Peptides against a protein of PDB entry 4ASU. Designs and how they scored, part 23

Target 1, 270 residues: chain A of PDB entry 4ASU
Amino acid sequence: ATLKDITRRLKSIKNIQKITKSMKMVAAAKYARAERELKPARVYGVGSLALYEKADIKTPEDKKKHLIIGVSSDRGLCGAIHSSVAKQMKSEAANLAAAGKEVKIIGVGDKIRSILHRTHSDQFLVTFKEVGRRPPTFGDASVIALELLNSGYEFDEGSIIFNRFRSVISYKTEEKPIFSLDTISSAESMSIYDDIDADVLRNYQEYSLANIIYYSLKESTTSEQSARMTAMDNASKNASEMIDKLTLTFNRTRQAVITKELIEIISGAA
Target 2, 83 residues: chain B of PDB entry 4ASU
Amino acid sequence: FTFASPTQVFFNSANVRQVDVPTQTGAFGILAAHVPTLQVLRPGLVVVHAEDGTTSKYFVSSGSVTVNADSSVQLLAEEAVTL

## One batch from the design tools (peptide; made by RFdiffusion4, then SolubleMPNN)

Design b1_p9_7_s2 (from b1_p9_7, 5 letters changed)
Fold by OpenDDE base, seed 3:
Structure b1_p9_7_s2 (fold): chain B 270 residues (1-270), chain C 83 residues (1-83), chain A 9 residues (1-9)
Amino acid sequence: as target 1 above (270 residues)
Amino acid sequence: as target 2 above (83 residues)
Amino acid sequence: PPFVPSTLP
């Protein structure tokens, strides 16, 4: 490579490093906020899931319609955040299909759509974009919940797949159940609940769905920001190492060029 | 007893004597060993009676309340404020 | 059926 080429590459990498450092800082700030907001969201979301656990809600085996909601965002540069969710979605879809279930998919975040569009386009009901620009709110979750409820797809059971935050360096892709109103209302275990009005149950399920979606969004956001922070840190370090290597190469090449020029001058071959 | 909004936790697996909740079907008090039920909250006052006799009041907008067979209670309000 | 994109507010 010529000195010019090396210089150009150095400049490019330095610029990338500046960008990655900036992104790291932004991600760090967003992560700190997301983590704070996740604490109550977990209590809230886990509280909403408590019914399903306590009542041991089960979907009858003869039920065939299954919904998969994948939760991520629109933004890249966050490691395996999107691919992990997509991978789990694919795995779940394949398992359900093998079990003779009909599977439909909702994608929260454009990245899910982008990854799965070619292979699963016919299974998508709806996708949501403009995810991850701002911290998710309960209102956002409610919009998603409403859209699902209005989709016309009468699923029996569903799975919401998202990245659960563990630590600044760790997340895990997990799933939580979503049950239809019919599944809940018909569950034998629900018989112990006293005089549940149908309208009340419907409204309850709407809240439950919104609650779970909200929880998943908060987990996803926290995981994403932490992963982005880590990814940008790694990118910055890699850039630094490359800069060092290229700088050494530049210096060596410069010396060689100078030496060559001197020899040419001395020899009269210039 | 768990009482939370999306943004704030008021009680997390706490032991309380009684919780009065405003529901769409009517306000009711949740005592120990209350029968399992599901309700939806209406805007109104939540009153938590602690075991020590202290009471705390909250205003909630909407949400849900679950009383499980194991006497666990989840009060999940969309918005809630301490009074 | 093809999916319909929605935008979060």
Scores: peptide ipSAE 0.054, ipTM 0.919, DockQ to the pose 0.049
Fold by OpenDDE base, seed 4:
Structure b1_p9_7_s2 (fold): chain B 270 residues (1-270), chain C 83 residues (1-83), chain A 9 residues (1-9)
Amino acid sequence: as target 1 above (270 residues)
Amino acid sequence: as target 2 above (83 residues)
Amino acid sequence: PPFVPSTLP
């Protein structure tokens, strides 16, 4: 490579490093906010899931309609965040299909659509985009919940798949259950609950769905921002190493050029 | 007893004497060993009676309340403020 | 059924 080529590459990598450093800082700020907002959201979401855990709600085996909600975002450069969710969605869909279930998919975030469109296009009910520009709100979760309820797909049970935040360096893709109103209403384990008005139960279920979605969005966001911060840090470090290598190459090449020129001068060949 | 909104936690697995909640079917008090129930909140006053006899008041918008067989309670309000 | 794209508010 010529000195000019090396210089051009150096400039390019330095620019990349600047971008990745900037992105790291942005991700760090978003992560810090997301983590703060996750604390109450986790209590809230776990509280909503408590019923399902305590009541041990089961879907009859003869029920075949299953919904998978994958939660991610539109934005890349966050390591395996999207692929992890998609991988688990694929696995779950395959397992359910093997069990003779009908599977429909909702994708939260355009990345889910992008990953699964070719292989699972026929299974998608709806995909949400414009996810990740701002922190998710309960209103956002409510919109998703409402869209699901209005989709006309009468699922028996479902799963919401998202990345649960563990630490700044760790997340885990997890699944939480979603149950239809009919499934809850017919569950034997629910018999211990006092006579619940059908309208009350419907409204309750709507809140429950929104709550779980909200929780998943907050977990996902925190995980994503943390992963992006890490990814950008790694990218910046890699760029730094590349800069060092290229700089050494540049220096070596420069010395070689100088030596050649000197030889040419001394030899009278120039 | 857990009482939270999406953005704030008021109680997390706490022991309380009684919680008065405004529901669509009416206000009721949740005591120890209350029968399991599911209710939807209406806008109104939540009153938490602590074991020490102190009371805390909150205004809630909408949401849900769950009383489980194990006497655990989840009060989940869309919006809630301390009064 | 095909995708029905939606946008979060």
Scores: peptide ipSAE 0.047, ipTM 0.920, DockQ to the pose 0.050; fails the geometry check
Fold by OpenDDE base, seed 5:
Parts: sequence; structure tokens; C-alpha cells
Structure b1_p9_7_s2 (fold): chain B 270 residues (1-270), chain C 83 residues (1-83), chain A 9 residues (1-9)
Amino acid sequence: as target 1 above (270 residues)
Amino acid sequence: as target 2 above (83 residues)
Amino acid sequence: PPFVPSTLP
């Protein structure tokens, strides 16, 4: 490579490094906010899920309609955040299909659509875009919940798949159950709960759905920002190492050029 | 007893004496060993009676309240503020 | 709205 080629490459990598460093800082700021907002959201969301765990709500095996909600975002450059969710969605869909169940999918975030469009296009009910530019709100979760409830798909049981935040360096793709109103109302374990008005139960279930979606969005956002921060840090470090290597190559090449020129001067003067 | 909104936690697995909640079917008090129930919140006042005798008041919008067989309670409001 | 429902093309 000529000195000019090396210089051009150095300039390019230095520019990339500047971009990745900037993106790291932006991700760090968003992460700090997301983590702060996740604390109450987790208590709220886990509180909503407590009924399902304590009541041990079971879906009858003869029920065939299953809904999968995958939660991610529109934005890339965050490692395996989107692919992990999509992978688990695919696995779950395949397992359910093998069990003779009908599977429909809701994708939260354009990346889910992008990854699964070719292989699962016929299973999608709806997708949501413009996810990840701003922190998700309870209102956003309510919109998703409402869209699901208005979809006309009479699922018996569902699964919401999202990345749960563990730490700045760790997330885990998890699945939580979503139950239809009919499943909850027919569950034998619900008999211990005092005479619950059908309208009350319907409203309760609507809140529960919005609550779990909100929780999943907050977990996903925190995981994503953390992963992006890490990815940008790694990219910046890799760029730094490449800059160092190319700088050494540049210096060696420059010395070789100088030596060659000196030899040419000496040989031409002879 | 857990009491939270999407953005704020007021109680997290706390022991309380009594919680008064505004529901669509009417206000009721949740005491120790209350029968399991599910209710939906209406806008109104939540009153938490602590074991030490202190009373805290909150205004809530919509939401849900769950009383489980194990006496755990989840009060989840869409919006809540301390009074 | 920040979350826009979309159909798959």
C-alpha cells in the first residue's frame, strides 16, 4: 500500500472512531436514564405478573391459538439485542407449531419485522415502528395493548419475549405469559377470588396487558442502551488498535520510501 | 403490600395494617387476611395505615388492585401522587 | 403517535 492509501485509511478509521465514541456517549446518557426509569417500572410490571404466578393460571392443552409478542426497537448497532429476541420468537413459534398450535406474531420495533419478514410474514398480525427514539411511556404500552385487543385474534394464551436487563454487561432474553380474558375467567385457580364482576375482570385484564407490555418495553430499552454502549465501546477500541497498527505501517513505509529515494539519488549520481 | 405507578414506587413488599382503596364498585378496606379479590381503581384516595399507626394518603387515577391468597397485595395505579 | 402500527408489505 502506498503512503497515500495508508493515510486515507487512517483518516477513515479515525472518523469512524469519532462517530463510535460519540454514539457511546449518547448511549451512555440514554442508558443512565433508562436504568433509573426501569426501577419503578420493574416493580410495577412484576407486581402485575404476580397474579399469574400466584394463581397458577393454566391454559387448557386443547386450546390451539397462541400469540407471540416480540419486543425490541428500530435502531441497530446494539449487538445481539434484536437477534436474540427474534431467535427466541422463532424457536417458540416452531415449538408451538410442532405441538399443533396456531401461532400469530406481533412485532414491536421495525427490527423484528426486518428479521422475520421473509420466514414468518404470514404469521404477523401487526408490527409497530418508531420504537426507540424516545423512552417508552405507559401510553405507548396502552396503544400496543389496545391494538392487540382490537386485532380480532382470539388467542387463548400468549408469550411476550423481551430482553431483561441484568447489568451494564448482561441481559437475558425472557418470556412472560399473556392470558386472554377467557383463559383467566375459566381458570379453576381463579375460583378462590371473590365474586369478580365480568366487567371488572375485563378491565383488570386490559390493565394487566398494558402493564406487562410497559414493563417489557422498559426492560428492552435499558438492555438495548447498555448493549449499544458496550458495542460502541468495543468498536472504538477496535478502531484504536487498527489506528495503531496502521500508524506503525505508515512509519515503516515512510522509512522505506526515504531509503529508496536515497538509494536512487546515490545510484543516479553514480 | 406493593403500591406503585409506572414511574414511582410508594411501597414495595411492605407490611401494612390496612389499605383503603377506591374501586369502581366502591371503596373498601384491605385488612390482614382479606379474602382474595381483584378490583379496578377509580380516581380517588388511597389511604395506607402503617403498623406504627402512621397514615399516608395518595391520590390515584385508574389502575388495579389484587389481593392474593397469601395476603400479598398489589396496588398498581396508572398515576399516583402523595398528598 | 410514537408507536405506529404497520402492516407487513
Scores: peptide ipSAE 0.045, ipTM 0.929, DockQ to the pose 0.036
Fold by OpenDDE base, seed 1:
Structure b1_p9_7_s2 (fold): chain B 270 residues (1-270), chain C 83 residues (1-83), chain A 9 residues (1-9)
Amino acid sequence: as target 1 above (270 residues)
Amino acid sequence: as target 2 above (83 residues)
Amino acid sequence: PPFVPSTLP
């Protein structure tokens, strides 16, 4: 490699490092906001799930229709955020299929579509794009919930799969249950609520669905921004190491060129 | 007693004396050991009576309230403001 | 059913 080649490569890597550092700072700012907004969202979302936990709602084994909602985003460069969700979706879909269940999928974020399109295209009901450009709102969650409700797919139960935020350096892919109105209304454990009007229960279920989706979006966003910050930091460090190596190579090559020129002068071969 | 919106928490696993909620079927008070119930909120006034006798008022847009058998209460509002 | 793309608002 000539000195010119090394210099060109150095310039390229330095530019990459500048970009990754900038992206790290952007991710850090978004993470800080997401973490602040996650605090109330978690209380809200966990509160919405409380009924299902307390009532111990179970789906009868004869029920066959299962919905999987995978939650991620459109944006890359965040480590294993998308692949983790997709992996768990695949595992869940395979397990359900082996149990004789019909499985349909909703993908939140274009990355889910990109990963699963070839293998699971026939199972997708809908996929949402333009996820991750702005912080998710309750309005966004409501749109997703409404689209599901309007899809006409009569699922019995479902799973929402998302990355739960643990810390700036840790997330965990988790699953929470979603239930249809029919499943909730027919659950024996709901007998203590028998005086509930059917319209009230429907409205509650629809609202609960939006709540759970909102919660999952907030967990996912916080996890993603933290992972992106880490990924960009790692990329910046890798670039730094490469710059150091290339700088050493440059110095060695320069010395060799000088030595060669001196020999040519001494030998009269110039 | 938990009372939250998507963006704000007002009460988190707190002990309260009474919560008055506006539901689609009418306004009612949730007392200690209230029977299990599930309702949806209409726009209106929420009044929280604390154990110390203090009263807090909130306006909510919509949402849900759940009273469980273990006396836990979840009040979830789409939008809520302190009055 | 066919894959249906949607956009969040």
Scores: peptide ipSAE 0.053, ipTM 0.911, DockQ to the pose 0.049; fails the geometry check

Design b1_p9_7_s3 (from b1_p9_7, 3 letters changed)
Fold by OpenDDE base, seed 5:
Structure b1_p9_7_s3 (fold): chain B 270 residues (1-270), chain C 83 residues (1-83), chain A 9 residues (1-9)
Amino acid sequence: as target 1 above (270 residues)
Amino acid sequence: as target 2 above (83 residues)
Amino acid sequence: SPFSPSSLP
């Protein structure tokens, strides 16, 4: 490579490093906010799931319609955040299909659709876009919940798949159950709950759905920002190492050029 | 007893004497060993009676309350403020 | 819908 080529590459990599460093800082700020907002959201979301765990809500095996909600975002450069969710969705869809279930998919964030469109396009009901630019709100979750409930797809049970935040360096793709109103109302274990009006139960279920979606969004966002911060840090370090290597190559090449020029001058071959 | 909104936690697995909640069917008090129930909140006052005799008041907009067989309670408000 | 408009500023 000529000195000019090396210089051009150095300039390019230095620019990339500047961008990745900047993105790291932005991700760090968003992560710090997301982590703070996740604390109450987790208590809220886990609290909403407590009924299903304590009541041991079961879906009858003869019920065939299953909904999968995958939660991620529209934005890339965050490691395996989207692919982890998509992988779990694929696995779940395959398992359910093998069990003779009908599977439909909702994608929260455009990246889910981007990954699964070719293989699962016929299973998609809806994809929610414009996710990840701003922190998710309960209002956003309510919109998603309402759209799901109004979709006309009468699922019996469902699964929401998202990345749960563990630490700044760790997340885990998890699945939580979603139950239809009919499944909840028909569950034998619900008989212990006294004098539940059908309208009350419907409203309760709507809140439950919004609550779990909100929770999943907050977990996903925190995981994503943390992963992006890590990815940008790694990219910046890799760029730094490449800059160092190219700088050494530049210096060696420069010395060789100078030596060659000196030899040409001395030999009169110029 | 857990009482939270999407943005704030007021109680997390706390032991309380009584919680008064505003529901669509009417206000009721949740005591120890209350029968399991599900209710939807209406805008109104939540009153938490602590074991030490202290009373805390909150305004809630909407949400849900769950009383489980194990006496655990989840009060989940869409919006809540301390009064 | 159980969701009410925010009454909080």
Scores: peptide ipSAE 0.024, ipTM 0.925, DockQ to the pose 0.448
Fold by OpenDDE base, seed 2:
Structure b1_p9_7_s3 (fold): chain B 270 residues (1-270), chain C 83 residues (1-83), chain A 9 residues (1-9)
Amino acid sequence: as target 1 above (270 residues)
Amino acid sequence: as target 2 above (83 residues)
Amino acid sequence: SPFSPSSLP
């Protein structure tokens, strides 16, 4: 490589490093906010899921309609955030199909659609776009919940799949159950709950759905920003190492050129 | 007893004596060892009676309350403010 | 709307 080529490459990598450092800082700021907002959201969301865990709600085997909600975002450059959710969705869909269940899919975030559209296009009900530009609000979750409820798809049971935040360096793809009103109302384990009016239960379930979606969005967002921050940090470090290597190569090449020129002058071969 | 909104936690797995909640069917008092139930909140006052005798008041917009068989209670409000 | 639902064709 000529000195000019090396210089061009150095300039390019330095520019990339500047971009990745900038993106890291942006991701770090978003992560810090997301983590703060996740704390109450987790208590709230886990509280909403407590009924399902404690009541051990079982869906009858004769119930065949299963909804999968995958939660991610529209934005890339965050490692395996999207692929992990998609992988879990594929696995769950395959397992459910093998069990003779009908599977429909909702994607929260355009990346889910991008990954699964080719293989699962017939199973998609709806995809929500414009996810990840702003922190998710309870209002956003309510809109998603309302659209699901108004979709006309009468599922018996569902699964919401999202990345749960563990730490700045770790997330885990998890699944939480979603139950239809009919499934909950017919569950034997619900018999211990005294005098629940049908209207109360309906309202409760609609609210619970919004709660779970909100929780999943907050977990997903925190995981995504953390992963992006880590990815950009790694990219910046890799760029730094490459700059060091190319700088050494540049210096060696420069010395070689100088030596060659000196030899040509001395030998008169020029 | 857990009491939270999407943006704020008021109680997290706390022991309380009594919680008064505004439900659509009327005022509902949750005592120790209350029977399992599910209710939906109406706009109104929540009153939490702590074990130390302190009483805290909150205004809630909407939400749900769950009393489980294990005596755990989840009060989830869409919006809540301390009074 | 912060979320734009798109129906998959």
Scores: peptide ipSAE 0.018, ipTM 0.919, DockQ to the pose 0.037
Fold by OpenDDE base, seed 3:
Structure b1_p9_7_s3 (fold): chain B 270 residues (1-270), chain C 83 residues (1-83), chain A 9 residues (1-9)
Amino acid sequence: as target 1 above (270 residues)
Amino acid sequence: as target 2 above (83 residues)
Amino acid sequence: SPFSPSSLP
């Protein structure tokens, strides 16, 4: 490589490093906020799931319609955040299909669609875009919940798949159940709950859905920001190492060029 | 007893004597041996009676309340403020 | 924005 080529490459990598450092700082700020907001959201979301766990809600085997909601965002450069969710969605879809279930998919965030569109386009009901620009609110979750409920797809059971935050360096793709109103209403285990008005139960399920979506969004956001921070840190370190290597190469090449020129002058070949 | 909003936790798996909640079907008190039920919250006053006799008051908007067979309670309000 | 703060009906 010529000195000019090395210089150009150095400049390019230095610019990339500046970008990655900036992105790291932005991700760090967003992560700090997301982590704070996740604490109450987790209590809130886990509280919403308590009924399903305690009542041991089961979907009859003869029920065939299953909904998969994948939760991620529109933004890249966050490691395996999107691919992890997509992988779990694919696995779940395949398992359900093998069990003779009908599977439909909802993507929260454009990245899910981008990954799965080619192979699962026929299974997509809707994709929500513009996810990840701002912290998710309960209002956002409510909008998603309402749109899902109004989609016309009468699922029996669903799965919401998202990245659960563990630590700044760790997340895990998790699945939580979603049940239709009919499934909840018909569950034998629900008989112990005193004469629940149908309207009350419907409203309750709407809140439950919104609650779990909100929870999943908060987990996903925290996981994403932490992963992005890590990814940008790694990118910055890699760039630094490359800069060091190229700088050494530049210096060696410069010395070689000078030596060559001197030899040419002395030899009269130039 | 768990009482939370999306943004704030007031009680997390706490033991309380009684919780009064405003529901769409009417206000009711949740006691330790209350029958399992599901209700939707209406805007109103939540009163938490602690075991030590202290009472705390909250204003809530919409949400849900779940009383389980194991006497666990999840009060989940969309918005809640301490009074 | 497709998402706006709203309460459930």
Scores: peptide ipSAE 0.025, ipTM 0.919, DockQ to the pose 0.139
Fold by OpenDDE base, seed 1:
Structure b1_p9_7_s3 (fold): chain B 270 residues (1-270), chain C 83 residues (1-83), chain A 9 residues (1-9)
Amino acid sequence: as target 1 above (270 residues)
Amino acid sequence: as target 2 above (83 residues)
Amino acid sequence: SPFSPSSLP
């Protein structure tokens, strides 16, 4: 490689390093905010799930319609965030299909669609785009919930799959259940709750759906920003190491060129 | 007793004496060992009576309240503010 | 809406 080639490569890598460092800082700021906002959101979301856990809502085996909601974003450069969700979705879809269930998919974030389009395109009901530019709000979750409820797909039960935040260096892909109004209404365990008006139960189910979606979005966002921060840090470090190596190569090559020129001068070959 | 909005937690697994909630079917008080129930909230006043006798007031928008067989209570409001 | 739904065929 000529000195010019090495110099050009050095310049390119240095520019990449600047970009990755900048992205790291942005991700760090977003992570800090997301983590702060996740604290109440987790309490809220877990609280919403409490009924379903305590009531032990079971879907009859004869019910066949299952909805999978995959939660991620539109934005890349965040390690395995999207692929982890997609992998879990694929696994769940395969298991459900093997059990004779009909599976439909909703993707939150364009990356889910990008990964699953080839293999699962026929199972997608809708994909929500423009996810991840701004922190998710309860309003956003409500829009998703409303779209689902208005989709006309009469699922019996479903699964929302998202990355739960553990720490700055760790997330776990998890699944939480969602239930249709009919499934909740028919559950024997709900009989202990005094004559719940059908309208009340409907409103509760809709609200609960929005709550769970909101929770999943907050977990996903925090996980994503953390993963992006880590990915950008790693990229910056890798770039730094490459810069160091190339700089050494440059210096050695420069010395060799100088030596060659001196020899040519001394030999009179110049 | 858990009372939270999407953005704020007011109570997290706390022991309280009584919680008064505004539901679509009417306002009612949740006491210790209340029978299991599920209701949706209407805009109105939530009053939390702590074991120490302290009373806290909140205005809530829409939401839900669940009382489970284990006496756990989840009060979830879309919006809630301390009064 | 910050979310744009797209229906997949």
Scores: peptide ipSAE 0.012, ipTM 0.922, DockQ to the pose 0.036

